# Peptides against a protein of PDB entry 8BZL, part 53

Target 1, 228 residues: chain A of PDB entry 8BZL
Amino acid sequence: SYDRAITVFSPDGHLFQVEYAQEAVKKGSTAVGVRGRDIVVLGVEKKSVAKLQDERTVRKICALDDNVCMAFAGLTADARIVINRARVECQSHRLTVEDPVTVEYITRYIASLKQRYTQSNGRRPFGISALIVGFDFDGTPRLYQTDPSGTYHAWKANAIGRGAKSVREFLEKNYTDEAIETDDLTIKLVIKALLEVVQSGGKNIELAVMRRDQSLKILNPEEIEKYV
Target 2, 242 residues: chain B of PDB entry 8BZL
Amino acid sequence: SRRYDSRTTIFSPEGRLYQVEYAMEAIGHAGTCLGILANDGVLLAAERRNIHKLLDEVFFSEKIYKLNEDMACSVAGITSDANVLTNELRLIAQRYLLQYQEPIPCEQLVTALCDIKQAYTQFGGKRPFGVSLLYIGWDKHYGFQLYQSDPSGNYGGWKATCIGNNSAAAVSMLKQDYKEGEMTLKSALALAIKVLNKTMDVSKLSAEKVEIATLTRENGKTVIRVLKQKEVEQLIKKHEEE

## One batch from the design tools (peptide; aimed at target 1 G74, target 2 R16)

Design b1_p17_3_s4 (made by RFdiffusion4, then SolubleMPNN; from b1_p17_3, 12 letters changed)
Fold by OpenDDE base, seed 4:
Structure b1_p17_3_s4 (fold): chain B 228 residues (1-228), chain C 242 residues (1-242), chain A 17 residues (1-17)
Amino acid sequence: as target 1 above (228 residues)
Amino acid sequence: as target 2 above (242 residues)
Amino acid sequence: EREREERRRRNAERLFL
């Protein structure tokens, strides 16, 4: 059965394990990324944390470096591996090149890592997609998306995970220069986009904001509510 | 879908890792292990299933392993897999200590093992470890901690949790009775006995069937203590009197 | 069998974020 071969094309030219890994991504909660003028925003649907679980150990948004953040959807353990590899690469780049990575560079690194796991015998694809946001050293805001195949593209706005289709449809309709004219409007756009798929409003949303020359800020629920 | 069951590291058409799920199911048949975080300590309580009648004295904890001076774990699942993983935990902890001249932070040790577990779910020719672990520890960063990890290499921090047989029911009971901020080690021990009494597949809870370890801080040092059978008996007796 | 499937589903859900 061709669907069982990790590194074998189907007669139709499909890599089934990659496609199935993309289905794994859809089991993840929704994440959205939006590039504003001088801001990048990640929003995620909060997965219901068990009452007795420590919320600090449940993160969908993480820093890769001071200038780069990632949100993911899919297999949690797979994500941790990718995140750790990316963090190491970011530090390595700083040591060897004496500059922080560009958002494109680290995205390409992650994408190449993923791609290798689609082609290597005895490795299954990573079951994650990622939204990678940040600022290049020149102050340019960037948003990239990568999938299990190792493809990556730059976006103005995008979404991954369960509700990604609906969120993307919303963003396609509502992403305008006016809608991102200010940082606050950009944040509002992300919230509105997430509200297409997230129940109970701001309580189930986590937002991360990175502004030019600023560190990643995770908004608290009260800060989110002012935008709702 | 039975057809995807034969390969350990393959996604199903629905994006599922059936072999990981099956490993998790196998753990559901293992003896119950509980972990409870208190303000003044953390504990593990585990069902002892293999009581060899020919053993005069149970000197050793079957399911609770000391990892280093600041951490212990309990295991649910395949014993051989558990032995491998607990040994690896000890090695990781010692290597860290040697390298940094300080104890490994609790979460870092958990994560290091979880990365190994994850690898066994992604690399062909390997099967997932049929083991879930509860970790208790203390470090200078977060104080007392409780973690759970599963065959996927996923982990989380917990105030209280359960793995193994009847774990879902145990977790439900813990959710009902666990009082955040008010949990003493004494109350945690009582809660552990209460939950085990209801969740263990035994007619009567006895001290011979339960292993309990506590982790506390005394004079700036971590103390890991396995409770003596008599102490467990007293806890059971106290529960029966309530 | 239904209970087993529900357990599997719950276990599967734990794998994803």
Scores: peptide ipSAE 0.475, ipTM 0.832, DockQ to the pose 0.731
OpenDDE base, seeds 1, 2, 3, 5: peptide ipSAE 0.357, 0.353, 0.434, 0.353; ipTM 0.720, 0.720, 0.788, 0.717

Design b1_p17_4 (made by RFdiffusion4)
Pose (drawn by RFdiffusion4):
Structure b1_p17_4 (pose): chain A 225 residues (1-47, 50-199, 201-228), chain B 238 residues (1-200, 205-242), chain P 17 residues (1-17); non-standard residues A62 YCM
Amino acid sequence: SYDRAITVFSPDGHLFQVEYAQEAVKKGSTAVGVRGRDIVVLGVEKKAKLQDERTVRKICALDDNVCMAFAGLTADARIVINRARVECQSHRLTVEDPVTVEYITRYIASLKQRYTQSNGRRPFGISALIVGFDFDGTPRLYQTDPSGTYHAWKANAIGRGAKSVREFLEKNYTDEAIETDDLTIKLVIKALLEVVQGGKNIELAVMRRDQSLKILNPEEIEKYV
Amino acid sequence: SRRYDSRTTIFSPEGRLYQVEYAMEAIGHAGTCLGILANDGVLLAAERRNIHKLLDEVFFSEKIYKLNEDMACSVAGITSDANVLTNELRLIAQRYLLQYQEPIPCEQLVTALCDIKQAYTQFGGKRPFGVSLLYIGWDKHYGFQLYQSDPSGNYGGWKATCIGNNSAAAVSMLKQDYKEGEMTLKSALALAIKVLNKTMLSAEKVEIATLTRENGKTVIRVLKQKEVEQLIKKHEEE
Amino acid sequence: GELTTDEVLAEKEEEEE
């Protein structure tokens, strides 16, 4: 089989294929995640008439208690999502507990890291925001990128214009903003309205304590706008 | 040998996949192919690129392929690659029926093939398939459906779409004329002739298939030349 | 993300100009 080293070091210690994978992420639609007190919210920018909205979603459930949003190559994302879904079931089988948000994040990050050091393969061209709750009810938000690095965040953005949205969230992520569920959803819509020039072209989802993923209707989003 | 390896599965500096993009270029030079969803069925309209006089026409169709009892598809791009992929689609549909004893839902069949296409872009060092497919079908979950896939493995559901030559012009005509939720098969047939009229008119130059439900059973039929010649006459009056 | 087929064809047409 094909064994060519695709990801290699360059002078100065750069891994060019990874950096190029990060460029693919920037070409992706904006995704925003905010961790609230008892709620986590994900929002994504949408790119069209005659298209079935159900089929092209950027927010997916990995397990009953874990879901994710992504930016970048949409085909690579389907592969990573299905790999994570299979791992969530393997964990329930072996440990008899649902996966922690951290566990599945670590798994997705290590999968991505393997694709930066394996022969015959290019890196995954996606970043992911992963949200959910732990056994003790603690809300979580993690980010993964193509290098395999992962971190926890109070709030974050990935994809096109992520730097601008991040700077908005830094100034606006306060206790007042995450005091209630309505204000937590509102902060995500405001963060997206910063780069979407829009309001009717946004998808949004909410996850509450042990209540599973709820995707909001267009009519419910129009009320906030 | 590293010297002769064209490296088909790497990123460009901008995060682009050049072989995928060049494959989509090949599809843009293929015969026009469009699909339209309506309340009582789904249809595929295709430009025949085999319009030579000395051709025999031995099959019931040239560009439209039955995948299983409830599904059909059409292709744009490299014909040989399309043969490999359509054979694989039939195998996936049969593997699902064997396992679950029920027909494969349409989206599950599209996802399964797209995973194969995505793998060719990430590993193996091989050129990708130069094929875009339109899928039409019916399942107990979502009823009548239309899907499109491209060489990278991406797919989407559409009420109307077009692939191949002059597809951008065709998508424009569909946005103007398609009445969302009010389309019948008769009106969708009229719109298909209208669209192919601009982007290309003769019955020998076109191929039309319809998918409908009759007595709880799916019917996939290629329209005879007589029915196509009558549809062409009915439009010229407009 | 990725370019659509139409975007790739438009870019190729511009390059030919």

Design b1_p17_4_s1 (made by RFdiffusion4, then SolubleMPNN; from b1_p17_4, 10 letters changed)
Fold by OpenDDE base, seed 3:
Structure b1_p17_4_s1 (fold): chain B 228 residues (1-228), chain C 242 residues (1-242), chain A 17 residues (1-17)
Amino acid sequence: as target 1 above (228 residues)
Amino acid sequence: as target 2 above (242 residues)
Amino acid sequence: GEKSPAEVLAEAAARAA
């Protein structure tokens, strides 16, 4: 059975373990990314933090570098490995090239890492998709998406995880130049998109904003409620 | 599906890692371990199942391990796997201390082990560790801390939590009785006894069947202490009188 | 009651999310 092998092609040319890793992503909490004019926004469905759990340890949006952040859907432990590798690469690039990574560069690095884990018989694919956002050195906002296969593409807006289809359909209808005309409107668009799949308002959303020449800001629940 | 459990590190068609699930199931049958964070300390309480009179008392505990001067852990699951992981935790902590001349931050030690656990779920020829851990510690960054990790390599910080047998019931009780911001180590100890008394499959809780360790700060130093049997007996007696 | 493996995973996923 080809589905039992870690990284082999089926007779029809499919990598079943990659497809099954994509199913793991579909079970993950929904994440949304939107590129505005001078802002990038990541939003994630906040699973109800169990009573007595420290919210500090439940993060789905993380910085890779000062100019790049990532949200993911799928296996949290797998994501941690990818994040750590990406952070090391970002620092290495700063040291060797004397410039921060472009968002495309670090996306390609992550994609290549994922691809290698789809090709080795000694490894299973990463059970994660990622939305990678940030600013290039020239101040251009970027959004990329990666999947378990190691593919990547640039997006204006995208979603991953269990609610991704509904969120994408919303974004396809509502992503206009007018909807992203201001930073606040862009944030509002992300929140509205997440509310398509999240039942309770700002309390169940994690939101991160990166503006041009500014550090990543994670919004608190009170700040999120101002946009709802 | 039983079809996918024969190989160690593969996704099912549904995107599930059955070997990780089965490892978690095995932990559900292990002895109960509790962790409770207080304002003035943190504790671990563990069910002791192997009461052999011939066991050399030299062991710090059956289920609670000192990792370094600032951290301890308890284990639920396969003993051999637990021994490997606890040894690895000690090695990681020692290597960090040697490299940086400072104790490893609590969360960094937890994450380092969790990365190892994750690797055993991803690389071929390896099976997941059949162990969940509770970690207690102190560091200068976050003070007293309690963490839980599972076979998948996931972890989280907690005010109070439980792993092993009847963990769901224990967590429910902790949610009901834990007073956020008002928890003293004394009240945490009483709560631990209360929860263990209800979750352990014993007619009467006895001190010989319970291991308790506390982590406190005294004179700017971390103190990790396993309670003596007499101290545990007193806690049980107090609970029976309430 | 004994949690199903699925319930254990759901709880672990909830803890890890």
Scores: peptide ipSAE 0.016, ipTM 0.587, DockQ to the pose 0.083
OpenDDE base, seeds 1, 2, 4, 5: peptide ipSAE 0.000, 0.000, 0.005, 0.007; ipTM 0.587, 0.583, 0.585, 0.474; seed 1 fails the geometry check

Design b1_p17_4_s2 (made by RFdiffusion4, then SolubleMPNN; from b1_p17_4, 9 letters changed)
Fold by OpenDDE base, seed 3:
Parts: sequence; C-alpha cells; structure tokens
Structure b1_p17_4_s2 (fold): chain B 228 residues (1-228), chain C 242 residues (1-242), chain A 17 residues (1-17)
Amino acid sequence: as target 1 above (228 residues)
Amino acid sequence: as target 2 above (242 residues)
Amino acid sequence: GELSPAEVLAEAAARRA
C-alpha cells in the first residue's frame, strides 16, 4: 500500500519526518525577521546568483497579500506550494469576510496546512520554515514564525535557516526598544543581524520592508549599502 | 541511509530527499540539452542519441517538444516521464487558453508543471519524475524567456543553461562565452554548436546527432522552427572553419 | 533558503567523496 502513513510516531514519541524536515530547513539560506514600531523587515541571505541566472526568478521574499509578506528557509518548491495556498486564502478571505487577513490568521492557515501534511497518509511534511510579517487592519505590526510541524508563535524578532542560531543570539543581545526606535534603525538591525552569517555587501542580502500603511518594498543593493 | 533510498520520497535524517537526488543523478547521464536566450530569439539544442534509421521520421524531434504556439521545451532524463510531463504541459496550456482566451504566460506554465513535479516528491505512492526540462517561450509580459526545471519542482530563469550529460562543463563554457546584451540568435546558434562540440562524447559533431529549435517573432507572431539537418550541418561546418 | 539542484548535487557529491 503506497498510501501508508509516512509521518508516524516513534516509540519515544518523536515524529521523525518532521524532525528531518527541520534539518532540511537548517540547510536553507538564513532568513531574519524583525518587528519595529511601525515597520516590519525581512532579510534573507542572497546566494550568489549564477552569472547566467535571471535574478527575477530567485526571490526568497514574497507577498502573500498587500498587508502580509513571507520569507522562508528550506525547500523552494515546497515553499511555492505553501505560498500559493496562502495567497488564495488571503484573496478568499477578502471576498468572504470583506477584510484583509490578520497576520495571525494567515499564519494559522499556513500552520494548519503544514500540520495536515504531518498527519495525512501519503504525505510528507513541508521542508520549510517561514517568517510571516505584516500589519493587521488596526496598524499593528506582527511577526510570526512557523516550522514544518505546523507550530507557530509570535515574535519580536527571529531567524530561520543555516545561520539562525547566530542571528538569534545577535538579536537577543541587540533587540532593544532603542534599536527599533526608528524605521532606519530597525532596517539597520536586520542588516547587522544578517551580517553575522553573511559576507559583507548589499549583493549578498535580500531585504524587504513593509511600513505602516505602505506596500512591500524590496530594497535594491544600493539602498541596502546605505545602511551598511 | 538505505531505508530512505528505496521508499516513497521521504526525508533522510539529514533532511535530504534521496529519491529527488537520485532522479537528478539519472538526468546527469541523459543526453545534453542546452538553451540560450538572445535579443532576437531563444533556442534549444539537444543531443540526439537514438539515431535509429528505422525510427519513423514523423517525430519532428526526439527531445524538443512544441507546447503551444509560443513555447517549446527540451527534456533530459527518462523518456516515459518526459512524455507524461510534456503532455501535461500541453494540457495546462490548452486549458488556460480555453479559460482566458489568451496564451498562458511562460513562467505560469513552468510553475504549473513544477507544482506537479513537487507533488510527486511529497505525496505517497509517487516517485519523482526523472526529468529536467528547458523551456523556451515568448509572452507579452517578458518577451523571450528561457527556464530550467528539475525533479524537485524548482525552476529558474536563465540567459543560458544546460541539463543532462556534462551540464556543468557546458554551463562553465556558456559563462565564458555568453555576451550579455550582445547575443544575437546567430551568435547563440554558433555558441550552441561550440558548446555541444566540446560536451558531447563524440569524436566529431554531426548534424544527425543534434536537434536545434529556434523561437523567434515574425510579424507579431511567434515562430517555432526546428532546424533542418542541412542547416545544422552548415552551423557545424562554420564552427569547424573557425 | 533555496537548495538549488546544484547545491543538492554538490552536497551529495561531497558526501560520496
């Protein structure tokens, strides 16, 4: 029977396929998210685009809706599936509820999707973690993280991927109210955090900024270098 | 390790999808396929390994498939898997055309198939497709385009790339010789022959062993043309004279 | 975090070496 449960409990109560999916995430490029006062910032380690590769097709930060964006670590193809489902849900919510999703709502949706893939026969877990940032309709900035298990939590700042430990340690030391007092300081904090694990240069970082009541902005390398 | 090698595509303890990796390894042994984007067109060049004189010549190309009026693809890997995927591409394109009364955008067709490929890596009772594809196309959004996809469902846009046998060496050569912004279709054809001549495990490159298709725009229409053997011979001859 | 095919293969090759 090919439809056997792929993700099963071990005798000691572990879901090994979920843990192994988390190992896939740890191999992914580092992503960082920071919630400021009136800004949310996502930064991702930009691997050197092959000379002949179109940079347009190598985006690690994507919009889910006008008020929500996501960065991920792990399997890109898996991420695309999650992103597409989330986008559909965001649009569906706007049509049915007549309001944009809250960041928590869409995170919960993604988390539930991931969880189902850990429990359903004939499915493996998604090999991705995600940082989901945005603004609720009341203008509150939000940051959530979700992992392959379908767990999710709200954060002030967090990181995922291969350099996540070092980045988190940096954020734990440097995330203060003073460090996020302005939008520019918040952006600088994200860049500094990424530079713990990424070689210096605007070319090695993808950075996205969403300010209150503004659309997602992907910073160009020149804009990033102003903060370095 | 072996437990994860032979079963439904599952994660190894190290977070690897061995079935996907093995599919990619299998593609490395397939005939070389090359794609090059030019300012005035895009091309696919593929190694033809099955030169059976008794093959019914009705097949325009063994490795290059027309998907619709605006797109074609080349395949490296398992032929049966390739046939399934190319058929699916055609169906997706046709359904889109029917629904929207416009041709499907190139990247959207690529992503639709990549989602299917990904599903075969995630759902039980399925194995990854042992196929990588190069896609060439034109649409009103981005003009001429070249994409590559692999068994994982990953894809990317390229100016030039290669899949199959000796793909790494081919990509290295393309990086050296590809002139960004200055590439004409004529120059791209010459580059394709140059790269194939060095990457194919043949003593002498012959037109019978190479399939080339070009995608151009003429009078506001996309034209997909498979080069005739004589045209390929001329390209090879020109290369030998240089 | 993208694991490109090349990276997957490179990692696989590195493990075989």
Scores: peptide ipSAE 0.032, ipTM 0.630, DockQ to the pose 0.451
OpenDDE base, seeds 1, 2, 4, 5: peptide ipSAE 0.000, 0.007, 0.007, 0.008; ipTM 0.515, 0.591, 0.700, 0.502; seeds 1, 4 fail the geometry check

Design b1_p17_4_s3 (made by RFdiffusion4, then SolubleMPNN; from b1_p17_4, 10 letters changed)
Fold by OpenDDE base, seed 4:
Structure b1_p17_4_s3 (fold): chain B 228 residues (1-228), chain C 242 residues (1-242), chain A 17 residues (1-17)
Amino acid sequence: as target 1 above (228 residues)
Amino acid sequence: as target 2 above (242 residues)
Amino acid sequence: GELSPAEVLEEARRRAA
């Protein structure tokens, strides 16, 4: 039985399922990424964690490897699949190449995975965009964004999800060399950017920081409040 | 919108997976199931709707399933789908035990099933499972745990939660009455009865209509126990006297 | 035979690889 192609071109040349997956992303919680000089920062809108929900299980920012982390917007279950595949690839690369992945490499892997799901019969696109940040082996900070189509680009700063437009507009105005001159200023920039769309201050923000040659650090609410 | 309702789970123009949403809607009409995490244990409480006099003594809970020695689950939704998923959970847990010679961590079992659920939302020729699950368990990593999963393959850990009929109202009551850090299994049982009494569309809560299972630790072993009808009756009586 | 849910997932993963 030939699995019907789920993603097909319209007469006008549109891949509707990809476009619709992008609409799913736009309904997702807002995520922001900023590349500093020697730091990369991810921030995510905490949906009101139900008072009785275990915060441990609500992670919007995850490590892919020691040098790479990812935030996403869209379907959480879809994201989990991508994250797991990416983690396996990172480990495989270490075993095969004996070096950690570059941020571009793992981004390209994720992008290729997404793209395949736009062409494969009987598969729908992933309903996620991702911000992928980290450091290359040479210590260069990187930020990439991927979408449901499998397209990816490098960014200085970007946002995804429902508040992405407002956050991007803020970043376009406020991302300057002075604004990222220090690690603390870079963190402040991310927080300020998220506060454009997030109400109630630092309690509704998840923030992760990766510095050169350091592991991913998720800031606690108290640490975030120091920057507010 | 209607054109997307009958096909393989695809995105609507609005970016919605209608088949997943419809599965969730179907679950909303299923019997209520509660989970409550306590300091000294975790419990599941489920509405029993099929009280047929002709059913052989339900030796086994209709809604609560033992998965392994350290975990149990309850289900809301399509029974046939639930049977498939609960069997799969048991198989996953068994395979893990055989491979690693230790019980599967609770969250890992939940995640494994959630990946299956997600696959049924992404791959053609499959429909979403019309089932939400509550999982209770103990492992050496996190101790007592409560999880919820839905047809999308999403899951989360909870201190207390509800699935099925009137779940939103139940969750609201749980939020109001759940005392974080002070919850004993005894108080959790009382809370479960309180919430079920208010959320079940019955004039009087009866022990025949409620299944309760507790998971505790005794002498370094996990004990999963389904409460006897008399025990449930005592809990109901106690609630009525308060 | 009808693939188990786990087998469906595994097949899906294999096809995606």
Scores: peptide ipSAE 0.297, ipTM 0.723, DockQ to the pose 0.023
OpenDDE base, seeds 1, 2, 3, 5: peptide ipSAE 0.082, 0.095, 0.067, 0.108; ipTM 0.574, 0.638, 0.643, 0.556; seed 5 fails the geometry check

Design b1_p17_4_s4 (made by RFdiffusion4, then SolubleMPNN; from b1_p17_4, 8 letters changed)
Fold by OpenDDE base, seed 1:
Structure b1_p17_4_s4 (fold): chain B 228 residues (1-228), chain C 242 residues (1-242), chain A 17 residues (1-17)
Amino acid sequence: as target 1 above (228 residues)
Amino acid sequence: as target 2 above (242 residues)
Amino acid sequence: GELTPAEVLAEAAARAA
């Protein structure tokens, strides 16, 4: 008999497959998101790209639309499925509503997708958490986090993956209005936060910056080193 | 915990997909496949294990498959699973060509198959494919390319990599000997023979046990060529003389 | 019968709709 994936409640009310999917997330590379005043920043721990691996194919930050980007922790293949569906939804929304999605809208879509996979017979949860950042049409910067359960919340700053606890503790101490006063300070905050768990240097960090009315920019290592 | 070991598409308490890991383990026992990217081409080299004198058709290529005019792949793992996946690759590539009137970009073809692989890890009543693939190709976007995919649906681009038996040792040797930016197809072929000679569990490397395909560009066209046995013999001989 | 990989994806898409 093929064992169908069944996400069921334990006697004590736990959804074990969701919890175990969260454990898969905890094994993922660390990602951090910070909302500034007029900027959103995502940072991800670069796994030491194997010397012979093309760095282009090892990206953990992706655009969902012109105004929204996402970082994830957990199963890369699972993330690809979520990203693709989110991109389709963003385009569909533009066609049907004639406006880009709000960051909340696309987050809710992703969250709903994840939730359905926790309740559908013959499906396992997605083994990913995501940080979703961007700008609403009114120019408001947003940061959301989703987990394998389909729960989502808005954040000023957050982290996911293996180093999330340490990064979050750092952010709790250092996230102030002064620390995000400028775009550069906000970027610096993200870098400093990641350096709590990433061994040495801008070489092991991927950073993405989205400013108001600007496209997603992936910073190169030299640009990252300027903020260290 | 062992209770999850036999279940398809279920996370362990530690967040592991054991069926995917076991599929990867099965691939580790398959014949070695190498891929090497050069400045002027890309190659696949694969171990041929089934040398049956009574095979009516000398399979010129047991493990290397042409996907379209611009791409080929090699497989490590379950042959039946490989046949299904290689057929799907061909269908995807053909459908794209018909729809867009241009060849599918290499990475898009790889990704499309990886999404299929991923689905077999997430949907109940399915087992992971017991297959890893190396892809070689050329497109106008990135030129010569080498990709690797596994049963999880993960993939990556590589300068050089290995799947199947002794893949870890092969990758280590490739890391040592691969000269980034200086790799010619000729040097890549020599490196492939060197690595196969060390990683294949054979007393002596012979041309009958090795398949090699090269992908090059000639006059603005992609050329996929399987090396003749005599050419492979010459490469082996040259390696033995060094 | 065993669903083809394409059919698995199609079924997945249909169930997601």
Scores: peptide ipSAE 0.010, ipTM 0.594, DockQ to the pose 0.023
OpenDDE base, seeds 2, 3, 4, 5: peptide ipSAE 0.007, 0.016, 0.013, 0.007; ipTM 0.585, 0.611, 0.597, 0.474; seeds 3, 4 fail the geometry check

Design b1_p17_5 (made by RFdiffusion4)
Pose (drawn by RFdiffusion4):
Structure b1_p17_5 (pose): chain A 225 residues (1-47, 50-199, 201-228), chain B 238 residues (1-200, 205-242), chain P 17 residues (1-17); non-standard residues A62 YCM
Amino acid sequence: SYDRAITVFSPDGHLFQVEYAQEAVKKGSTAVGVRGRDIVVLGVEKKAKLQDERTVRKICALDDNVCMAFAGLTADARIVINRARVECQSHRLTVEDPVTVEYITRYIASLKQRYTQSNGRRPFGISALIVGFDFDGTPRLYQTDPSGTYHAWKANAIGRGAKSVREFLEKNYTDEAIETDDLTIKLVIKALLEVVQGGKNIELAVMRRDQSLKILNPEEIEKYV
Amino acid sequence: SRRYDSRTTIFSPEGRLYQVEYAMEAIGHAGTCLGILANDGVLLAAERRNIHKLLDEVFFSEKIYKLNEDMACSVAGITSDANVLTNELRLIAQRYLLQYQEPIPCEQLVTALCDIKQAYTQFGGKRPFGVSLLYIGWDKHYGFQLYQSDPSGNYGGWKATCIGNNSAAAVSMLKQDYKEGEMTLKSALALAIKVLNKTMLSAEKVEIATLTRENGKTVIRVLKQKEVEQLIKKHEEE
Amino acid sequence: SEEEEEATEERVEALFS
């Protein structure tokens, strides 16, 4: 089989294929995640008439208690999502507990890291925001990128214009903003309206403590706008 | 040998996949192919690129392939690659029926093939398939459905779409004329002739298939030349 | 030329759709 080293070091210690994978992420639609007191919210920018909205969604459930949003190559994302879904079930089988948000994040990150050091393969061209709750009810938000690095965040953005949205969230992520569920959803819509020039072209989802993923209707989103 | 390896599965500096993009270029030069969803069925309209006089026409169709009892598809791009992929689609549909004893839902069949296409872009060092497919079908979950896939393995559901030559012009005509939720098969057939009239008119140059439900059973039929010649006459009056 | 550039841009965007 094909064994060519695709990801290699360059002078100065750069891994060019990873950096190029990060460029693929920037070409992706904006995704925003905010961790609230008792709620986590994900929002994504949408690119069209005659298209079935159900089939092209950027927010996916990995397990009953964990879901994710992504930016970058949509085909690579389907592969990573299905790999994570299989791992969530393997964990329930072996430990008899649902996966912690951190556990599945670590798994997705290590999968991505393996694709930066394996022969015959290019890196995954996606970043992911992963949200959910732990056993003790603690809300979580993690980010993964193509290098396999992962971190926890109070709020974050990935994809096109992520730098601008991040700078908005830094100034606006306060206790007042995450005091209630309505204000937590509102902060995500405001963060997206910063780069979407729009309001009717946004998808949003909410996850509450042990209540599973709820995707908001267009009519419910129009009320906030 | 590293010297002769064209490295078909790597990123460009901009995060692009050049072989995928070049494959999409090949599809843009293929015969026009479009699909339209309606309340009582789904249809595929295709430009025949085999319009030579000395051809025999031995099959019931040239560009439209039955995948299982409830599904059919059409292709744009490299014909040989399309043969490999359509054979694989039939195998996936049969594997699902064997396992669950029920027909494969349409989206599950598209996802399964797209995973194969995505693998060719990430590992193996091989050229990708130069094929875009339109899928039409019916399942107990979502009823009548239309899907499109491209060489990278991406797919989407559509009420109407077009692939191949002049597809951008065709998508424009569909946005203007397609009445969302009010289309019947007869009106969708009229719109298909209208679209192919601009982007290309003769019955020998086109191929039309319809998918409908009759007595709880799916019917997939290629329209005879007589029915196509009558549809062409009915439009010229407009 | 402009049309060719636009078609290229559309192919690039399709990867991220």

